Peptides against a protein of PDB entry 5H65. Designs and how they scored, part 101

Target 1, 294 residues: chain A of PDB entry 5H65
Amino acid sequence: QYLERTPLCAILKQKAPQQYRIRAKLRSYKPRRLFQSVKLHCPKCHLLQEVPHEGDLDIIFQDGATKTPDVKLQNTSLYDSKIWTTKNQKGRKVAVHFVKNNGILPLSNECLLLIEGGTLSEICKLSNKFNSVIPVRSGHEDLELLDLSAPFLIQGTIHHYGCKQCSSLRSIQNLNSLVDKTSWIPSSVAEALGIVPLQYVFVMTFTLDDGTGVLEAYLMDSDKFFQIPASEVLMDDDLQKSVDMIMDMFCPPGIKIDAYPWLECFIKSYNVTNGTDNQICYQIFDTTVAEDVI

## One batch from the design tools (peptide; made by RFdiffusion4, then SolubleMPNN)

Design b2_p11_6_s4 (from b2_p11_6, 5 letters changed)
Fold by OpenDDE base, seed 5:
Structure b2_p11_6_s4 (fold): chain B 294 residues (1-294), chain A 11 residues (1-11)
Amino acid sequence: as target 1 above (294 residues)
Amino acid sequence: SIAEQIDALLS
């Protein structure tokens, strides 16, 4: 796509909707804390949700750990099951179901584990060691996803979440529909289980100033703007530092705006009506920040 | 084995 650069003063006079290419300085942004800017977004219903905190997950998995695995659901054609009894005072039963590929257990780096009765700590240890983990529970006739308030799939440090509003959950045996049971692509798993995956997004509001005018635009982006996945940033200190460095570069604290670097980006305008009031708002899109900013 | 590794992690 190609758009001629337009000064903010001209944009502010025009009707919406339109698309623009701009060159402006980032006067300020909100929220200031990175963890506050990372949200979950449903591509279908467009609901924005908070990323669950560790404490939230602790509660969910603790509740799940109070349930005893159903023996009738163990060792199916889809998976082999093994039960562990914890050595703590509770003596919890933890079931791990190893999903098979054509009746054969896959390699460790390609293995999907269904975990029943595990705590957050235990699940995290397994997900860090093995390829893929799905928290499950014993349903009436089959294993089922434990809770959409928790990840439906954990791969390493990546937690994949589903939309409660848009998902129509199906039982675990529906994983049989996957021809290849080694790659465990999140979208494929979601489709098999009737889940609408949520997207990690950075949600921020930028105040842009090019010297001709000031414009507020919001950013909702998953991985293009920073060239850092929103899905990974909360679990990686180095990525967090990188985002902070980028924001500090464009909006350095304690320095006047005249010394700020120029930001080139695309914005689109849109109309928002609230009663009799009509307002034009702006959104950043299809933009990647470059290191060579002048 | 995978099972042995899990056993170690859950112990």
Scores: peptide ipSAE 0.050, ipTM 0.775, DockQ to the pose 0.014
Fold by OpenDDE base, seed 1:
Structure b2_p11_6_s4 (fold): chain B 294 residues (1-294), chain A 11 residues (1-11)
Amino acid sequence: as target 1 above (294 residues)
Amino acid sequence: SIAEQIDALLS
């Protein structure tokens, strides 16, 4: 869409909502650390939440590992089960359920593992070796997703999370509804299990200055702004370096703002009411900066 | 609101 450039001084005088094309310098931004800017966003309830830390996951899986797999739920038409007893931790039981495709065990690169009683370390090891992993627990009559505070699906280094507020969890046997039991598309898995998938997003606040005025605009973006998926950046050092490089380019440390490059972007204004106070806020949208860097 | 959440998360 085409919009004429509008100076910030003019924008600051106008009522919301409106859309603008601007050319400004990035005076500053927050948070400064990339890992603090990556959040999870629900597309339905629009809640933002932190990506769970490793320590958080450790606790969840440790708790799950204290539970003994129910023998009644092993070896169904959907999956074949194998049980391990650890030497340590009072003989902890770990169950791995290999999901079958039409009664046949698929190859490892197509296989979905349901892990019951595994630690984070064990789960990560399995996810690195096999295509897909779902942490589960024994329910009353079926396996169930372990905890929405943990990933409902792990594929390689990608952790897929679901919204606690919007999801209505269904038991594991609902995976039977999937015709394709080899690719394990996250959205399909989520749908089968009644999960509303969360989206990884970059959330940042930019202070923009074009010499006529200064305004703050926030960025909430999954993969357009940096042309880097927020879902992958936390697990990829090279992607992290790329984002840092982009931010350093637009907001170089130790240099005066006069030497900063110009940033062209789209912003939209909107009204926020807090009691009797009315505030106009700004959001960056439909903007890609990576094209200027490459 | 999203704005409020952003403020809280970025604080």
Scores: peptide ipSAE 0.030, ipTM 0.697, DockQ to the pose 0.781
Fold by OpenDDE base, seed 4:
Structure b2_p11_6_s4 (fold): chain B 294 residues (1-294), chain A 11 residues (1-11)
Amino acid sequence: as target 1 above (294 residues)
Amino acid sequence: SIAEQIDALLS
């Protein structure tokens, strides 16, 4: 729907909830570091959480690597298993389970690997070479997802995470329910395994100033605002540079705000009640800055 | 083979 442009001074006087189209300058924003703005969001419980750091994942996978793969769970109708013994001083057992499609092993670019006992480095190498990787562990009767604190699915450089609160994990054999065992769509994998997938989102707070007033609006967006997926930005230097360039363009360092470009966006107001205190907050929505940069 | 590729990656 088309909305007329409303000055911030008028918006600041109005009750919530309402939607507005505005034209304002980005006086400032937080956080300043891009990696701090990327979060994981659950679409069901709406919990925001940090993207796990490499160090966090290292610990999880190192712990998993201390567990010996159960021989009884190898080579099922769903997957063929291969065991490697590392040549290092630890002599770890690493199990790779190759998921089959109708009893046939897919090509490398279509193959899902279930990794048991691998380190983060090893898993990342495999995910870069093959289509998809799921870190798993030996359960009582079946392979199971290793840990929801780690990715449930790794595709190239993309880590797919699940919500611990909302997920009810099911065993790996539930992948049998998938008709197509070549594409490995993250949402389909998640559904089969009882996982509520988390969404990568940019979370930022913008201080907007149009000369008539100043207000703060937060941004929670996955791919529309920058036209860059939040799910990919952390692992792609070029995408990071692009986002930084966009932010520097709207909020250039070292110059006065009078020289800042205008940002056109949509904001919606909403009420936040904290006891007896009522506050009106603002959120940016349905906005693409890339089009404004043209 | 896929197994050989993995061998190379895990070695």
Scores: peptide ipSAE 0.050, ipTM 0.771, DockQ to the pose 0.014; fails the geometry check
Fold by OpenDDE base, seed 3:
Structure b2_p11_6_s4 (fold): chain B 294 residues (1-294), chain A 11 residues (1-11)
Amino acid sequence: as target 1 above (294 residues)
Amino acid sequence: SIAEQIDALLS
């Protein structure tokens, strides 16, 4: 798809919706802090949500850790169960359920662990050592996902979340529907459990200036713009530095805008109604920033 | 050895 470059002054006069190719300088952007720009987006209801903070997760898992695993739900055809009693003052009961593949325990690097009663710290440590972890609780007749406010699946440092509004949770035995019980693809796990997975996205507002006009456009992108996955950036210092470097390149601190590099991108306009007021807004799309921007 | 790793974690 090819579009001629259009000056901002011309765009600002046109009706929406339309698509444009522009060349402009990034005068400013918000939020300035990277952590504030990473959100969770539901592809179904399109609601944007905050990524849960560590403190939020601590509360959820602490509450779960106060529950005693139901003995009746241990050792099914789907999983083998082992119980630990922690050596802390509370002596918590922690159940780890090892999901089997056709009745056989997989290798550790491909095994899914169902964790019942673990703290955030314990779960994270396990997820760093094993392929996949699902926090669970004892339901009435089956294990169930612990809480959609917490990750439904943890793989390494990646926390996968589900939409509370759009999900219709099913019990853990529905994992039996998965033919491949080794790779544990997040989307497949989500589908089996009735979860609508949320997508990590960068959400930023750019103030663009090409000398003919100033235009505010927002960015909502998962991995194209920075060529860095939003799902990984919060847990990777190097990726965070990379994003910061990119933003500093386009909007260097302590330097006047005249010296800023030019940003080429695609934007689309759309109509927004706020009460009786109608306005045109703009969104960046299908854009990847280049390192050699001048 | 999975159990051993978990033992170490939960001990």
Scores: peptide ipSAE 0.050, ipTM 0.784, DockQ to the pose 0.014

Design b2_p11_7_s1 (from b2_p11_7, 5 letters changed)
Fold by OpenDDE base, seed 4:
Structure b2_p11_7_s1 (fold): chain B 294 residues (1-294), chain A 11 residues (1-11)
Amino acid sequence: as target 1 above (294 residues)
Amino acid sequence: SIYDQIDALLS
């Protein structure tokens, strides 16, 4: 869409909701630390939640490792199973189930592993060698997803999470509904298992100043604003550096705002009511800064 | 083999 540029002073006088194109300087932003800006968002219930930390996952997988794999659930038409006994961790049992495609074991780069009793470190190592990993546990009649507090699917360095509120988990045999058991599309896996996948988003608050006025607008974006996926940034130092460079470019430390570059973006206003207090808030949308700085 | 790869990681 195309909108004429509107000065902030004019926007601040108008009722919501409306959409605007603006040209302003980024006076400041929060949070300043990138890892604090990456959140998980549910597209259905709209809950924002923190990306689980390594320590959180360690606890979940440690707990899972205390459970014994059920022998009766091994080696089905869907997967071949093998049990490993660790030598350095007091004989811990780890079950790995190799999901088959039409009864045939696929190549490692196409193979989905279901893991019982694996540590975070082990799971991460496996996810770097195989297509995907799903942490599972032995249920009463079938393998089940271990815990929605942990990733339901790990592909390389990407951890896919599901919404606890909106998901209605189904057993692992529901993966049989997938015709293609080689690509392991996260959305397809989620659908098969009754999971509402969460979306990685950048969540930031920008203080914008165009010389006529100052307003605060928040950013919630997955991959458009920086042209960098929020789902990958936490696991990639180069991507983190890129985001930092972009933010540093628009809001450089140690210099006056008069020397800041102009940021062109779209913002939309909306009403927020807190009791008797009505406030107009602003959100950045449909904006790519990479196109503005190159 | 696939199994050997896992053996190297888990054993």
Scores: peptide ipSAE 0.166, ipTM 0.870, DockQ to the pose 0.013
Fold by OpenDDE base, seed 2:
Structure b2_p11_7_s1 (fold): chain B 294 residues (1-294), chain A 11 residues (1-11)
Amino acid sequence: as target 1 above (294 residues)
Amino acid sequence: SIYDQIDALLS
């Protein structure tokens, strides 16, 4: 809906909650490092989490790789299984389970792999050649998701994560409930496995100044503000450069604020209780950075 | 085959 532009000085005097349209300059922002601004957000419990680092994933998959696949769980109606023995000193057994579509093995670009005992490197290689990869482990009666601290689904370079707090994991055989076993939609996979998927979001704090006042506004956005998906930016150098360019455009280093471009955006105020202090905070919403608004 | 693809990647 349409809102009249309100100066920051007026906004700062008003009670929350309210919505505003503003025109202001981006005096500064935090964090400055892009990778620090990308978080995982649970839509259910609203917890913000860090995106796991490669080192974290290495540890998880290393632990998984020390486990021997259970022969009793191989070759079901859902998947065909094959075992590989690595040539390293440990001689790891890696089980790859190829999920079938109506009893038929699909083509690689449609095939979901369940990998048991693979390293991060191996999993990443496979995800580049097949549609999707799910890291799994041998459970009591079925294959199970390896660990929610690792991706539950890897598609190309995209890692899909689930919320540990909100998820109630179900066994791999629940993938049978999926009608389409070729596209492997992340939300569908998550639903089948009892996973609440986390959302990649940009989390930033903007200091906005329109000459009448200064306020700090919180940005939590997945793909609207930059028109760049937070889920893809960490794995794409060009997208990273684009975000950096946008931020440099609005907040150029070494230049006085008088020369900064104007940013038009929507902000909403809300009340926050921090101990004994009642504070009014602001959040950017429904805003897309566009060149024509500069 | 699909298995050959795995062999190449895991070798």
Scores: peptide ipSAE 0.164, ipTM 0.869, DockQ to the pose 0.014
Fold by OpenDDE base, seed 1:
Parts: C-alpha cells; structure tokens; sequence
Structure b2_p11_7_s1 (fold): chain B 294 residues (1-294), chain A 11 residues (1-11)
C-alpha cells in the first residue's frame, strides 16, 4: 500500500475515516509494562480481556483437583486412562487420559493428554513432554473441558484460551471428529469442542509527534508490528527483551525527543460517537518496525 | 514407557 506522507498537523484537521502514511517520533506510550500490553481478543465478539495470571490458574486447577474422576468415563475408544495417587498428604487422584489415534496409542510427541485433577505445575511439566494437554473434568456422561477461564489447550509453553461469551462447549468425545489425531491443531481442537479461540494481541497507545502536531494512535496487533507473536512473548524472556529493545530504540529513556529516531507507519482515522460528543481516533495498521532489528 | 514418564512427573 502506497500513500504520500502527511504531516500530523494536516491530519488533525481532516474528517474521518481516512488512511495516512506518517513519519513521527514516539514521544511516549502506554502501558509501559509489557505484560499489561498483552491481551486476549475475541475475533467474533471483539471483547478484549486480560490474560489470566498464574495465580488465577492455580486456583482453577486446585479446585479441579478436589473432584474425583468418574471411573465410568475412563478407557473409551478415544482414550486410555490411568489414575495416579499423589504422594502428598492430600492424596489427590490425577486421571490422565491418553488420546489414541485409530485405537493406537501414539508417540509422546504426537499424543494429546486429557488431565483431570492436575495442578498447574504438573500440567506444565506434562506439556513439555507430550504434544498437548487439555485440562478436563468428569461430566455427567463424558469428559468435559474444565474451565474456559483456564487454557483449553496447552502446547509446550503456549496457552490457548477460548471466549466464554461466544463458545458453546461440547464434550470431549467430539474429538472423534478429527481426522488427524497426531498434530492437534489448536483451531481444529477448538472447533471440535465448540470453542471460539481467543487471539493474543499487543494493545498499546502511542503518542506520536512529528514537530507539526501531536496525536495518539491505538495499536492492536498480534505479530506484525514487532514481528514477534503476542502469544509467545509472555513465556519467552528473549522475546520480551526484544520487544523492550524495540521500544527503547524508538522511545529511549533519559534523552530528549529531538534525538529520537523517526518512526514510519500507517494510521487510520475513525469516528467515535458518545451521545452528542463526536471524536476522531487513530489506529496504527499494516506497520512493521522491527525489520532491521530482528 | 510413557506411563513411567508420568509416574516420575507426578510422584
């Protein structure tokens, strides 16, 4: 997409909606903490929500661990089940269900585990040894997803979440509909279970200044702006450092804005109406700033 | 075995 560069002073006088190419300095941005800029976005209802904190997950899984696995739901055509009794004082029963491919137990790197009664720590350990892990609970007639407030699928260090508003959960036996029971594509798993998967996004507000004017532009991006997936950044220290480095490059602390580098980006204006109040807002789009950094 | 791996993790 090609657009002529437009100064901010001119943009600020124009009606919305319009698209612009700009050259400006990043005077400031918010939030300043990276973890606060990562959100979950529903592509259907467009609700933004916080990524659950580890403490929140601990509570959910602890609560799940107080429930006893239903023996009647073990060892189906879909999965083989084994029960472990923990060595701690509580003696928790943890059920692990190994999903089979055409009646055959697959290799660990292709195997999906359904875990009932596991702690977050145990689940995370298992996710590093097996292809995927789904936290589940015993329903009335079948295993069911434990809670959409927790990940519906964990692959390595990636936590996949679903939208509570838009999802209509289906029982675990619906995984039978999947032709491929080895790769465990998150979107396929979500579809089988009636889940609308949430998307990790960077959500930030940039204050841009080109010397002619100042405007705030909204950024909502999954992986284009930083060329770093929002879905991976929270679990990878190196990726976090990379994002911090990029932000420090464009908005370096301790120096005057006159020494800041110029940022080339695209912004679009749009109208926001609240009663009689009409406001023009701006959003960054189709912009990559990490081409020469990463 | 795969079961032994889980035993080790959950023990």
Amino acid sequence: as target 1 above (294 residues)
Amino acid sequence: SIYDQIDALLS
Scores: peptide ipSAE 0.158, ipTM 0.868, DockQ to the pose 0.013
Fold by OpenDDE base, seed 3:
Structure b2_p11_7_s1 (fold): chain B 294 residues (1-294), chain A 11 residues (1-11)
Amino acid sequence: as target 1 above (294 residues)
Amino acid sequence: SIYDQIDALLS
């Protein structure tokens, strides 16, 4: 798409909805803390949710760890099961189900583990050794996903979440529908289990100033703006540094705005109704930041 | 062994 650059003063006078190309300085942004900017977004119902904290997950998995795995659900055509008894004071029963591919146990880097009774720490450690981990519980007739408040799939350091509102969970045996039981594509797993996967997004509010006017623009982006996936940033210190550096570049602390670099981006206006109050809001779209000359 | 890895983790 091609749009002529429009000054903010002109944009502020126009009706919505419209799309604009702008050149402005980032006067300020919020939230300032990166972890507060990362949210989960449902592509279906469009609800924004907080990424669960470690403490939240601990509670969920601790509760799950109090349940005894059902022996009747172990060792199916889909998975081989093994039970461990922890050597701690509690002596928890932990069931690990190794999902097979065509009846054959795959290599660790291709293997999906279903875990009953594991702690967050244990699950995370396993996710670093195997392809994927799904926290599960014993249902009436089959294993089932433990809780959508926790990840439905953990791959390495990436936690995949599902929307509670939009998902209609199906039992674990529905993984049989997957022809390829080695790659474990999150979307495929989600589909098999009736999960609407949530998307990690950066959610920020930019205050933009081009010298003719000032407006606030909303940023909701998963991987384009920073060219960094929101899904990975929370668990990667280097990526966090990169985002921080980018933001510091455009909005350097302790420096006058006159020295700020120019940010070129696209924004779209839209109408918002809050009761009887109608207002025009702005959202950044189709924008990738790049280093510009100061 | 796949089991050894888990044993080490859960033991």
Scores: peptide ipSAE 0.168, ipTM 0.872, DockQ to the pose 0.014

Design b2_p11_7_s2 (from b2_p11_7, 3 letters changed)
Fold by OpenDDE base, seed 5:
Structure b2_p11_7_s2 (fold): chain B 294 residues (1-294), chain A 11 residues (1-11)
Amino acid sequence: as target 1 above (294 residues)
Amino acid sequence: SLYEQIDALLS
């Protein structure tokens, strides 16, 4: 989709909604801290949520560990179960359920673990050695997802979350509907369990200046703008540095705006009603950061 | 084995 470049001064005079291609300098942006810009977004209800902190997850898993695994729910056709007693002073029991593929235990790199009573640390260690981990609890008739406030699926360092409002949780046995139980695609797992997966998104406000005018544009993007997944950035120092470098490149500290590089992007205008006031706002869309020739 | 791997991680 091609749009002719429009100066900001012209855009600021036009009614919404419209789409524009612009070339502007990034005068400033908010928030300045990367961890504050990463949010969880529901594609269905559009609610924005904070990414749970480690402390939040610790509490959830600690609470889960106080529950006793139901022996009747162990060793089904779907999974083989084993109980471990930790060597710590508490002697806590951890139930691990190994999901089988057509009745056969897969290799670790293909195996989904259902964890009952594990700590965050233990779960993270397991997720580094196995394909995926789902925190679960014993329900009335089946294993169930532990809590949507915690990840429903952990793959390596990626924590997948679901929307509490839009999800209608189903029991673990619904994983039987998956034909391939070696490739644990998050969307497939979510669908089987009745989960609406949340999307990691970068949420930022850009102040753009092209010399003719200044406007603020909202950015909500998962992986296109920086070409870095928002889902991975919080757990990867190198990715964090990369994003910081990109932002420093377009908005270098201690340098005058005249020396800033040009940013080409698409923005769309839209109307927002605030009481009796009608305001036009702008959002960046379908944009990948690229260096412009100065 | 898978069990041995868990033993190593949880112990």
Scores: peptide ipSAE 0.239, ipTM 0.892, DockQ to the pose 0.014
Fold by OpenDDE base, seed 3:
Structure b2_p11_7_s2 (fold): chain B 294 residues (1-294), chain A 11 residues (1-11)
Amino acid sequence: as target 1 above (294 residues)
Amino acid sequence: SLYEQIDALLS
């Protein structure tokens, strides 16, 4: 797409909705901390949610570990099961179900684990050694996803979450519908289990200034703006540093705005009604800073 | 191997 550059002063006078190409300096942005800018977004209901903290997950998995794995649900055509008793004071029972591919156990790098009673630490360690991990619990007739407040799928360092509002959970045996039981594509797993996967997004507010006016624009982007996946940034120090460097480049601390680089981006205006208050808001779209720096 | 990896973690 191509649009003529429009000064902010002109944009501020126009009705919404409209699309604009702008050239402006990033006067400021919020939140300042990267962790606070990463959210979970539902593509269906469009709710924004906080990414659960480690402490939140600890509680969920600790609660799950209080439940006893049901022996009747072990060792099905879908998975082979084994129970470990931890060598701690509690002697927790941890059930691990190794999902089979056509009745055959795959290699670890292709194997999906279903885990009952594991701690966050244990689950994360397993996810680094196996393809994927799903926290589960023993249901009445089948294994079930443990809790949508926790990841439904962990692959490496990526935690995949589902929307509580939009998901209609199905039992674990529905994984049988997956022909490919080696790659464990998150969307496929989600579909099989009736989960609407949430999307990691950067959520930020940019205060843009081109010298003619000042405009606040909303940024909600998964991986295009920074060319860095929001889904990976929280677990990767290097990616975090990269984002910080980008933001420091556009909005360097201790430097006057006159020396800031120009940011080329697209913004769209839209109407928002809050009760009796009607306002025009702006959102950045289709913008990659790596390519739009002038 | 699968079990060994988990044994190391959970034992």
Scores: peptide ipSAE 0.243, ipTM 0.896, DockQ to the pose 0.014
Fold by OpenDDE base, seed 2:
Structure b2_p11_7_s2 (fold): chain B 294 residues (1-294), chain A 11 residues (1-11)
Amino acid sequence: as target 1 above (294 residues)
Amino acid sequence: SLYEQIDALLS
């Protein structure tokens, strides 16, 4: 799919949809804050959502912690259950369900924990010591996922979210369908629980200028453009610095655009109808920025 | 044990 380089002035005169290869300078971009550029995207309904803030999760788990675990749902063939009582004034009951592999408790690095009544802090601590954590609640006949507004799966520092609109949640016993109960692949867990997993994406708007014209192009990318996963960047200071350095390289502050490096990328045009207005928009695709390009 | 690890984190 080789494309000849097309100047922006020519692109701006053409109808959509089309694909182009361009060479332009990044005049400006938005948002400027990295945390504002990371979103959750549903591959099915294509809705973009904000990544929940720590405060949002605190509220969800605080509410969950007010519920008492149902004794009738403890200790099934799928998991062994144990109750802990916190030392705070409220004396919260925290149920931890250890998912078994063929009836045997696994090692911590292979163990999936189902947490009922834990705080965000407690859950995060556990996720750093065990393979995975799923926040759950007691349902009518089985444990159920606590809330799709919170992660359905936490692995280390990575929070996996599901789409509220597209998911049809199933009870926790459906994890029995998983053949591999050691690696806990997020997509497999999601499928078992009827969850459509959301994808972390960088969402940015680039203003591109090649000297012949200026156009605005959107970037929606998971891991290709920066060669950095959007799913990991918010939890890794080094990755954040890397993204910042890349953006500063292409769009250095306090420097005239004449000195900006050239960015080579692919863009596609598409039609958007907003009421009575029909406009052509542009999106960056299949592009990886490399330091050797400048 | 797994339980001891939980104890250490939740206590």
Scores: peptide ipSAE 0.243, ipTM 0.894, DockQ to the pose 0.013
Fold by OpenDDE base, seed 1:
Formats: C-alpha cells, sequence, structure tokens
Structure b2_p11_7_s2 (fold): chain B 294 residues (1-294), chain A 11 residues (1-11)
C-alpha cells in the first residue's frame, strides 16, 4: 500500500482507526532484553504467554521420568518400542518409540521419536539426530502427550508449543491419520493430536520521535520486521546478534538522538476502551527494517 | 542402526 508521510504531531490529533506512513527516530524501546521480547501467541484465544525457561522444562521432564513406562503400550502398528536403563544411581528407564511409516522403520532423518522418561538434555540430543521428538507418557489405553507446558514437538533446535486453553488433546494413535509419516509437519502433528499450536512473536514497544511529536507504537511480529523468525532466535546466537545489531543501529547506546538514523515504517491506530475512558493506541505493521542490514 | 544411535546417547 502507498500512504503519504504524516508527521507524528498530526497523527496524535486524529481519531482512530487509521493507517499512516511515518518517518521517525527510535528514541527508546522496551523490553531491552531480547529474550523478554519473545512470546508465544495463540491464534485462537489470542493470549500471550512466556516461553518456558530451560529450568521449567527440566522440572517437567524430571517429573515425567519418575513414571514407569507401561509395557502393554509398547510395540504397536504405529511404532516399535525399546527401553533403555540409564547408568545413573537410580537406573532410570527411558522408553523410546520409533514411529513407523506403513509398518516400516524409516531413516533417522525421517523418523519421529516418542520419548517416555527422557531428560531435556537427552531429548535435545536426540532431536539433533532424528527428524522429530515428542515427549510422551503412558496413558490409560495409549501413549499421550506428556504436558502442554513443554514442547509437543521438537525439531532440531525448534520447540513447538500448544495452547492449553484451546487444545483438546488426543492420544498418540491419532498420528495414524497422517498420510505423510516422514516430514512430520508441525501443523499436521498438532491437528492430529488436537493441539492448537502457539506462534512465536516479537513483542516490543517503540517510542518514536520525529521532532514534531512522540508516540508509542507496539510491535507484534513473527518474522517480518527483522526478517528473522522469532521461533528460532532464542536458540541461535547468530540470530540474536543480528537482532541486537539492528536495534543498536536504530537506537545506539551512548549517542544522542540527533545522530540516530531515521526509521520509516507503517503504523495503525486503534481504540482501546477502559470503562468510560477511551485511549488511542498504535501498532507497527507491514514493516521490514533489516533490508540494508542483513 | 537407529537403536545403536540411541544406545550411544542414553547408555
Amino acid sequence: as target 1 above (294 residues)
Amino acid sequence: SLYEQIDALLS
């Protein structure tokens, strides 16, 4: 879309909703820490959630490891099962279920593992060698997803999460409905298991100043603004450095705002009602700033 | 084999 550039002072006087093209300097932004700006967003209920910390996942998987795998649920038409006993003091049992494609064990790069009793470290190691890993537990009649507070699917370094509120979990045997049991598309896995997948998003507040006025604009974006996926940034140091470099370019520390570069972007205004009080808010949209940086 | 790969990681 094409819009004429509008000064912030004029925008601040107008009613919402409207769309604008602006040229402004990024005076400041929050949160300052990148990891705090990455959230999980549900496309259905629209709740924002924190990405679980490694410590949170450790607790979940440790708790899962205290449960004994049910032998009656091993070796079905869907998967072949094997149990390993770790060499630690407690002799922890880990059940690994290798999902088959039409009764045939696939290659490692096409194989989905169902892990029962594994630690986060073990699961992560396996996810680097196999296509995907799903943490599971023994249910009453079938294997079930371990916990939606943990990833329902791990592919390489990417952790896929589901919404607790919107999901209606189904047992593992529902993976039989998938025609393709080699690529393991996250959305397909989620659908089969009754999961509403969450989306990684950057959530930030920008304070914009063009010399005529100052306004705050929200950024909620998955991969457009930085041209970097929010789903990958937390697990990739190079991507983190890239985001930091972009933010430092527009808002360099220790330098006066007069020397800041100009940021061109689109913002939209919208109304927010709090009882009898009406407030106009602004959101950045359809904007990419990494064109000249990356 | 797949099993051997797991053995190396979990044993």
Scores: peptide ipSAE 0.243, ipTM 0.895, DockQ to the pose 0.013

